# Ledger of designs, part 169: peptides against a protein of PDB entry 4N7V

Target 1, 222 residues: chain A of PDB entry 4N7V
Amino acid sequence: TLRSITSPLVAHRLKPIRQKTKKAVVSILDSEEVCVELVKEYASQEYVKEVLQISSDGNTITIYYPNGGRGFPLADRPPSPTDNISRYSFDNLPEKYWRKYQYASRFVQLVRSKSPKITYFTRYAKCILMENSPGADFEVWFYDGVKIHKTEDFIQVIEKTGKSYTLKSESEVNSLKEEIKMYMDHANEGHRICLALESIISEEERKTRSAPFFPIIIGRKP

## One batch from the design tools (peptide; made by RFdiffusion4, then SolubleMPNN)

Design b2_p26_4_s2 (from b2_p26_4 with E5L E7K E15K E18K W24F E26K)
Fold by OpenDDE base, seed 5:
Structure b2_p26_4_s2 (fold): chain B 222 residues (1-222), chain A 26 residues (1-26)
Amino acid sequence: as target 1 above (222 residues)
Amino acid sequence: EEEELEKEREEELEKELKELAEEFEK
């Protein structure tokens, strides 16, 4: 099943983006829908042959073939669906579209990992909790130039000298120089605070049923 | 400075999205 490969993508609160590559254009629209345009080149002109339009919650996929499958000239936005549109639920998506959906999902997840949800300024650093889940990315930009990037899989450290390395286990973290451990301790504290705030704010957001509270900025740079 | 950090993040995103696309387009 598709669900065994990926979960429904979640594009809520993401800024619009449009990325063109050789064979595809992926967009997050103002509506927070995600579009995958499959591009083919004919006579030095690019055409959109197929479009997957995915709802912001990832559960509905609308597929259409512009201009009766002949393709529509590539433009600055996806072509409008007109005729011969198919609508699928996530669980009913034909297998032939799974790879494309997976690409869209990975695209969105990557964008989420670079989209600030909570920005928290400490005395020493700008801390940023990102939108991706589970295990949201957490970045710490120390004002002195040190950078720490935490993901679910690793911790990347960039020292003042520009030396960069990746830590993939607790043992590696424990083997860090004392100076770096101080930065890690601060990063971890900032991370804890951001997670706590996320929980509290999300609960209030749920209760009020209002417009999204995120993204949010806590504090100011000293 | 804030703009610089945002630019760096955007550049990283663009790079990683390109890598993702290359994987998809194989």
Scores: peptide ipSAE 0.591, ipTM 0.931, DockQ to the pose 0.865
Fold by OpenDDE base, seed 2:
Structure b2_p26_4_s2 (fold): chain B 222 residues (1-222), chain A 26 residues (1-26)
Amino acid sequence: as target 1 above (222 residues)
Amino acid sequence: EEEELEKEREEELEKELKELAEEFEK
């Protein structure tokens, strides 16, 4: 099943973007829908041959073939659905579209990993909890130039000198120089606080059922 | 300074998205 290889994408709270590559254009629309346009070149002109339009919650996929399958000239936005429109739920998506959906999902996940959900300013650093899940990315930009990037898989450290390295285990973290450990401790504290705030804010958001509370900024740069 | 950090993040995102596209376009 598609669910066995990916979860429905989640594009909520993401800013609109449009990225063109060699064979595709992926967009997050103002509506927070995600569009994958499959591009072909003919006579030095690029045409959109197929479009996957995915709902913001990833559960509905609309597929259409512009201009009767001949393609529509590539423009600054996806062509309107007019020809050969099919609508699927996530669980009923034909297998032939799974790879394209997976691409869209990974695209959105990358965008989420670079989209601030909570920004928290401490005395020493700007801390940012990102939108991706599970295990949201957490970035710490110390005002003195040190940078720490935590992901689900690793911790990247960039020292003042520009020296960078990746840590993948607690043993490696424990082997750090004391000076770097101080930065790591601060980063971890900031991370804990952001996660706590996320929980509290999310609960209040659930109760109020109004507009999204995120993204949010806590504090200010000293 | 905040604008600079945001720009850096956007540039990194663009790079990673291009790499992702190249992977799926093979």
Scores: peptide ipSAE 0.593, ipTM 0.932, DockQ to the pose 0.848
Fold by OpenDDE base, seed 1:
Structure b2_p26_4_s2 (fold): chain B 222 residues (1-222), chain A 26 residues (1-26)
Amino acid sequence: as target 1 above (222 residues)
Amino acid sequence: EEEELEKEREEELEKELKELAEEFEK
C-alpha cells in the first residue's frame, strides 16, 4: 500500500515555493496545496503533461492532464484543471502515481524541516523548532558562533573554529569536550522549552478553534 | 544577522531539494 511507503503529506503553514527541475515542477501554493507538474520538452518548449494536485492534508489527490493530454506550456504556476479530472483519496491512489506522491511527500517533509514553527531567543542563543514530524528538527545558533542542529537521527555541531562533526549515539554525545557539553546542555534546555510551548500553544489552538498561532517568536535577541 | 540565518537555511533547503529531485529523476 501507499501507506506502507509514506504517510499523507502535511503542508499546513508552509510558505509558497516553486521548484523547477528537468522533469518536474513542485509547488506549494498559497492555498497550501501541493502540485507536482510533470514536464516534457517538445520543440524546445517545455509542456506540463500531467499534474498531481494534493490537498494540504495530503488526503486528496486531484490528477489532470492539461489540454486533453497534449500538454500546456510551462508557466510560473500550475495550469488550472479544466477537464478529464480524476480525484482520489490517499488510500485509493493508483500505484502508478505512488512514486510521484512519494516525491511530493519528501519535498514537503524537507521544506517542513527548514520551516520555523517556534523561534525562541535565550540569553545565549537563537533556538528554532521546525515544522517537521515526528521528531522536529531543532536548531540552535549561539551568539558566539557555535551552532547545534538536532534531528531525529543525529546531532550536528559546528564549533567556533569551524570544526564540524556529527553525533549519532549517546556515547558520542557523552564523549564531547566539556566546553561543548555546556552548549549541548543549553541547547537541550531550549529544546525542552520549545516542545513544552508547542504543546501548550497547540492545546490553546484546539480550545479556541482560532486561526493558527504558529509560527511564533518568543523573546528578542539580547 | 537574522537575514543571514534565513538565507543560510534557504540555501541549505535549495541544495537538499536539488538532491531530492536528482534522486527522483534517476
Scores: peptide ipSAE 0.592, ipTM 0.932, DockQ to the pose 0.871; fails the geometry check
Fold by OpenDDE base, seed 4:
Structure b2_p26_4_s2 (fold): chain B 222 residues (1-222), chain A 26 residues (1-26)
Amino acid sequence: as target 1 above (222 residues)
Amino acid sequence: EEEELEKEREEELEKELKELAEEFEK
């Protein structure tokens, strides 16, 4: 099943973006829908031959073939749906579209990993919890130039000197110099606080059923 | 300074999105 290889994408709260590549254009729209445009070149003109429009919650996929499959000239936005539109639920998406959906999902997940959900200013750093899940990325930009980037898989450290390295195990973290451990400790504390606040705010958001509370900024740069 | 951080993040995103696209298009 598609669900066995990916979860429904979640594009809520993401800013619009449009990325063109050789064979595709992927967009997050103002509506927070995601569009994958499959591009072909003919006579030095690029045409959109197929469009997958995915709902913001990833559960509905609308597929259409511009101009009856002849293609529509590539523009600055996806072509509007025409005739012969197919609509699928996530679980009913034909297998031939799974790779394209997976690409869209990975695209969105990557954007989410670079989209601030919580920005928290401490005495020493700007901390940012990102939108991706599970295990949201967490970045710490120390005012003195040190940077720590935590992901579910690794921790990247950039020292004042510009020296950069990646830690992939707890053993490597434990082997850090004492000076770096101080930064790591601060980063971890900021991370804990952001996660706690995320939980509290999300619960209040659920209760109030209001407009999204995120992204939020907590504190100010000293 | 805030703009610099945002710019860096955007540049990283652009780079990684390009890499993702290249993987998809293989």
Scores: peptide ipSAE 0.592, ipTM 0.931, DockQ to the pose 0.867

Design b2_p26_4_s3 (from b2_p26_4, 9 letters changed)
Fold by OpenDDE base, seed 4:
Structure b2_p26_4_s3 (fold): chain B 222 residues (1-222), chain A 26 residues (1-26)
Amino acid sequence: as target 1 above (222 residues)
Amino acid sequence: ELKKLEEEREKELEEELKKLAEEYEK
């Protein structure tokens, strides 16, 4: 099943973006829907031959073939659906579209990993919890130039000198120099606080059923 | 300074998206 290889993408709260590549264009729209355009070149003109329009919650996929499959000239936005529109649920998506959906999902997940959900200014750093899940990325930009980037899989450290390295195990973290451990401790504290605030704010958001509270900024730069 | 950090993040995103696209199109 598609679900066995990917989860429904979640594009809520993401800013619009459009990325053109050789064979495809992926967009996050103002509506927070995601579009994958299949691009073909003919007579030095690029045409959109197929469009997958995915709902913001990833559960509905609308597929259409512009101009009855003849293609529509590539523009600055996806072509509007006109004819031969198919609508699928995530679990009913034909297998031939799975690779494209998976690409869209990975695209969105990557964007989410670079989209601030909570920005928290401490005395020493700008801390940012990102939108991706599970295990949201967490970045700490210290005002003195040190940077720590935490993901679910690793921790990247960039020292003042520009020296960069990646830590993939607790053993490696424990082997850090004392000076670096101080930064790591601060990063971890900021991370804990952001996670706690995320939980509290999300719960209040659920209760009020209001407009999204995120992204938020907490504190101010010294 | 916030703008600078945002620009850096955007640059990183663009680079990683490019890599993702290249992987997909292989």
Scores: peptide ipSAE 0.450, ipTM 0.897, DockQ to the pose 0.868; fails the geometry check
Fold by OpenDDE base, seed 5:
Structure b2_p26_4_s3 (fold): chain B 222 residues (1-222), chain A 26 residues (1-26)
Amino acid sequence: as target 1 above (222 residues)
Amino acid sequence: ELKKLEEEREKELEEELKKLAEEYEK
């Protein structure tokens, strides 16, 4: 099943983006829908042959073939669906589209991992909790040039000298130089605070049923 | 400074998205 490969993508609160590559264009629209355009080149002109339009919650996929499958000239936005559109639920998506959906999902997840949800300024650093889940990315930009990037899978450290390394286990974290451990301690504290704030704010957001509270900025840069 | 950090993040995103696209288009 598709679900065994990926979960429904979630594009809520993401800024619009359009990225063109050789064979595809992926867009997050103002509506927070996600579009995958299949691009083909004929006579030095690029055409959109197929479009997957995925709802912001990832559960509905609308597929259409512009100009009866002959393709529509590539433009600055996806072509509008007109005729011969198919609508699928996530669980009913034909297998032939799974790879494209998976690509869209990975695209969105990557964008989420670079989309600030909470920005928290401390005395020493700019801390950023990202939108991806589970295990949201957490970045700490120290004002002195040190950077720490925490993901679900690893911690990347960039030292003042520009030296960069990746930590994939607690043992590696524990083996860090004392100076770096101080940065890690601060990063971890900032992370804890951001997670706590996220929980509190999300709960209030749920209760009020209002417009999204995120993204949010906490504190001021010293 | 905030703008620089945002630009760096956007650049990183673009590079990673490019890699993702390359994987998809193989």
Scores: peptide ipSAE 0.464, ipTM 0.901, DockQ to the pose 0.876; fails the geometry check
Fold by OpenDDE base, seed 1:
Structure b2_p26_4_s3 (fold): chain B 222 residues (1-222), chain A 26 residues (1-26)
Amino acid sequence: as target 1 above (222 residues)
Amino acid sequence: ELKKLEEEREKELEEELKKLAEEYEK
């Protein structure tokens, strides 16, 4: 099943983006829908032959073939659906489209990992909790030049000297130089605070049924 | 400085998206 290889993509709160490649154009629209345009070149002109329009929650996929399958000239935005539109749920998506959906999902997940959800300024650093899930990326930019990037899989450290390394186990974290441990401790504190705030804010969103509170910026750079 | 950090993040994103695209199109 498609679900066995990916979950429905989630594009909520993401900024619009459009990336053109050789064979495809992927867009996150203002509506937070995701479009995959399949591109073919003919007579030195690029045409959109197929479009997958995926809802912001990833659960609905609308597929259409512009201009009756003849293709529509590639433009700065996806062509509008006209006729011969197919609509599928995530679980009913034909297998022939799974690779394209997976690409869209990976695209969105990558964008989410670089999209700030919470920005928190401490006395020593700018902390950023990203939108991706589970295990959102967390970045700490210390004002003195040290950078720590936490993911679900690893921690990357960039020291003042420019020395960069990755940590993939608790043992490696425990083996850090004492100076670096101080930065790590601060990063962990900031991370805890951001996670706590995320929980509180999300709960308030649920209660008030208001517009999204995220992204949010807390504090100011000293 | 915020702008600089945002630009750096966007550059990193673009590079990683390029790698993802290359993987998809192989």
Scores: peptide ipSAE 0.463, ipTM 0.903, DockQ to the pose 0.856; fails the geometry check
Fold by OpenDDE base, seed 2:
Structure b2_p26_4_s3 (fold): chain B 222 residues (1-222), chain A 26 residues (1-26)
Amino acid sequence: as target 1 above (222 residues)
Amino acid sequence: ELKKLEEEREKELEEELKKLAEEYEK
C-alpha cells in the first residue's frame, strides 16, 4: 500500500513556493494544496502533460491531463483542471502515481524542515523549531557564530572556526570538548522550552479553534 | 539580522530541493 511507504503529506501553514526542474514543477499554492506538474519538451517548448493536485492534508489527489493529454504550455502556475480529471483518496491512489506522490511528500517534508514553527530568542542564541514531523528539526544559531542543527537522525555542529561535524549517538555527544558541551547544553535547553511551548500553544489552539497560532516568535534578539 | 538568517535558510532549502529533484528525475 501507499501508506506502507509514505504518510499523507501535510502542507498546512506552508508558504507558497514553486520550483521548476527539468522534468517537473512542484508548487505549494496559496490554498496550501500541492501540485506536481510533469513537464515534457516539444519543439523547444515545455508542456505540462500531467498534473497531480494534492490537498493540504494529503488525503485527496486530483489528477488531470491538460489539453486532452496533448499538454498545456508551461506557465507560472499549474493549468486549470479541464480534461480527463480523476479524483482519488490517498488509500485509493493507483500505484502508477505513487512515485509522484512520494516526490511531492518528500518535497513538502523538506520545506517543512526549513519552515519555522517556533522562533525563540535567548541571551545567547536564536532557536528555531521547524514544522516537520515527527521529530521536528531544531536549529540554534548562537550569536557568536556557533551553530547546532538537531534532526531526528543526527546533530550537526558548526564551530566558530567553521569546523563542522555530525554526531549520531549519545556517546559521541558525551565525548565533546567541554566548550562545545556548553553550547549543546544551551541548545538542549532551548529545544526543551520550544517543545513545551509547542505543546501549550497547540492545546490552546485546539480549544479556541480559530486561525492557526503558529508560526510564533518568542523573545527578541538582545 | 533576522532577514539574513532567513535568506540562508531559503538558500539551504533551495539546494536540498534541487538535490531531491535530481534524485527523482533519475
Scores: peptide ipSAE 0.452, ipTM 0.899, DockQ to the pose 0.830

Design b2_p26_4_s4 (from b2_p26_4, 7 letters changed)
Fold by OpenDDE base, seed 4:
Structure b2_p26_4_s4 (fold): chain B 222 residues (1-222), chain A 26 residues (1-26)
Amino acid sequence: as target 1 above (222 residues)
Amino acid sequence: EEEKLEEEREKELEEELKKLAEEYEK
């Protein structure tokens, strides 16, 4: 099943973006829908032959073939749906489209990992919890130039000198120099606070059924 | 300074998206 290889993508709260490559264009629209355009070149002109339009919650996929499959000239936005539109649920998506959906999902997940959900200014750093899940990325930009980037899989450290290294285990973290551990401790504290705030804010958001509370900024740069 | 940090994140995103696209198009 598609679900066995990926979860429905979630594009809520993401800013619009459009990335063109050789064979495809992926867009997050202002509606927070995601579009994958299949691009073909004919006579030095690029045409969109197929479009997957995925709902913001990833559960609905609309597929259409511009100009009855002849293609539509590539533009600055996806072509509008025409005739012969197919609509699928996530669980009913034909296997032939799974690779494209997976690409869209990875695209969105990557964008989410670079999209601030909570920005928290401490005395020493700007902390940012990102939108990706599970295990959201967490970045700490210390005002003195040190940077720490935490992901579910690793921790990247950039020292004042510009020296960069990646830590993939607790053993490596425990082997850090004492000076770096101080930064790590601060980063971890900021991370804990952001996670706690995320939980509290999300619960209030659920209760009020209001417009999204995120992204949010807490504190100010000293 | 905030603008600089945002630009850096955008640059990183662009680079990683490019790598993702290259992987997909293989």
Scores: peptide ipSAE 0.503, ipTM 0.916, DockQ to the pose 0.864
Fold by OpenDDE base, seed 1:
Structure b2_p26_4_s4 (fold): chain B 222 residues (1-222), chain A 26 residues (1-26)
Amino acid sequence: as target 1 above (222 residues)
Amino acid sequence: EEEKLEEEREKELEEELKKLAEEYEK
């Protein structure tokens, strides 16, 4: 099943973006829908032959073939659906589209990992919790130049000297120099606070049923 | 400085998206 290889993509709160490559154009629209345009070249002109339009929650996929399958000239935005439109749920998406959906999902997940959800300024650093899930990326930019980037899989450290290294186990974290441990401790504290704030804010959103509170900025740079 | 950090993040995103696209198109 498609679900066995990916989850429905979630594009809520993401800024619009459009990336063109050789064979495809992926867009996040103002509506937070995601479009995958399949591009073919004929006589030195690029045409959109197929479009997958995915809802912001990833659960609905609308597929259409511009100009009756003849293709529509590539433009600065996806062509509007006109005729020959198919609509699928995530669980009913034909297998021939799974690779394209997976690409869209990975695209969105990557964008989410670089999209601030919570920005928190401490006395020593700018902390950023990103939108990706589970295990959102967490970045800490210390004002003195040290950077820590936490992901679900690793921790990257960039020291003042420019020395960069990646930690993938607790043993490696425990073997850090004492000076770096101080930065790590602060990063962990900031991370805890951001996660707590995320929980509190999400609960308030649930209660209020209002517009999204995210992204949010807490504090100011000293 | 905030603008600089945003630009760096955008650059990293673009580079990683490029790698993702290259993987998909192989």
Scores: peptide ipSAE 0.513, ipTM 0.919, DockQ to the pose 0.851
Fold by OpenDDE base, seed 2:
Structure b2_p26_4_s4 (fold): chain B 222 residues (1-222), chain A 26 residues (1-26)
Amino acid sequence: as target 1 above (222 residues)
Amino acid sequence: EEEKLEEEREKELEEELKKLAEEYEK
């Protein structure tokens, strides 16, 4: 099943973006829908031959073929769905579209990993909890130039000198120089606080059926 | 300075998205 390969993508709260490559264009629309346009070149002109339009919650996929499959000239936005429109749920998506959906999902997840959900300013650093899940990325930009980037899989440290290294285990973290451990401790505290705030804010958001509370900024740079 | 950090993040995103696209197009 598609679900065994990927979960439904989640594009809520993401800013619009459009990225063109050689064979595809992926967009997050103002509506927070995600579009994958399959591009073909003919006579030095690029045409959109197929479009997958995915709902913001990833559960509905609309597939259409512009101009009866002949293609529509590539523009600054996806062509309107007019020809050969099919609508699928996530669990009913034909296998031939799974790779394209997976690409869209990975695209969105990557965007989420770079989209601030909570920004928290401490005395020493700007801390940012990102939108991706599970295990949201967490970045700490110390005002003195040190950077720590935490992901679900690793911790990257960039020192003042520009020296960069990746930590993949607790043992490696414990083997850090004392000076670096101080930065790590601060980063971890900031991370804890952001997660706590996320929980509190999300609960209030659940109680109030209003506009999303995120993204949010807490504090200010000293 | 905040703008600079945002630009850096956007640049990193663009580079990683490009790599993702290249993988997909293989």
Scores: peptide ipSAE 0.508, ipTM 0.917, DockQ to the pose 0.852
Fold by OpenDDE base, seed 5:
Structure b2_p26_4_s4 (fold): chain B 222 residues (1-222), chain A 26 residues (1-26)
Amino acid sequence: as target 1 above (222 residues)
Amino acid sequence: EEEKLEEEREKELEEELKKLAEEYEK
């Protein structure tokens, strides 16, 4: 099943983006829908042959073939659906479209990992909790130039000298030099605070059923 | 300075998205 290889994508709170590659264009629209355009080149002109439009919650996929499958010239936005539109639920999506959906999902997840949900300024750093889940990315930009990037899979450290390395285990973290451990300790504290705030804010958001509280900025750079 | 950080993040995103696209288009 599609669910065995990916979960429904979640594009809520993401800024619009349009990324063109050789064979595809992926867009997050103002509506927070996600579009995958299949691009083909003919006579030095690019055409959109197929469009997957995915709802912001990932559960509905609308597929259409512009200009009766002949293609529509590539533009600055997806072509509008007109005729021959198919609509599928996530669980009913034909297998032939799974790869494209998976690509869209990975695209969105990557965008989420670079989309600030909480920005928290400490005395020493700008801390950013990102939108991706589970295990949201967490970045710490120290004002002195040190950077720490935490993901679910690794921790990347960029030192003042520009030296960069990746830590994949707790043992590697524990083997850090004392100077770097201080930065890591601060990063971890900022991370804890952001997670706590996320929980509190999310709960209040749920209770009020108001407009999204995120993204949020806490504090100011000293 | 914040603009610089945002630009860096955007650049990183673009690079990673490019890699993702290359993987998809194989």
Scores: peptide ipSAE 0.513, ipTM 0.918, DockQ to the pose 0.861

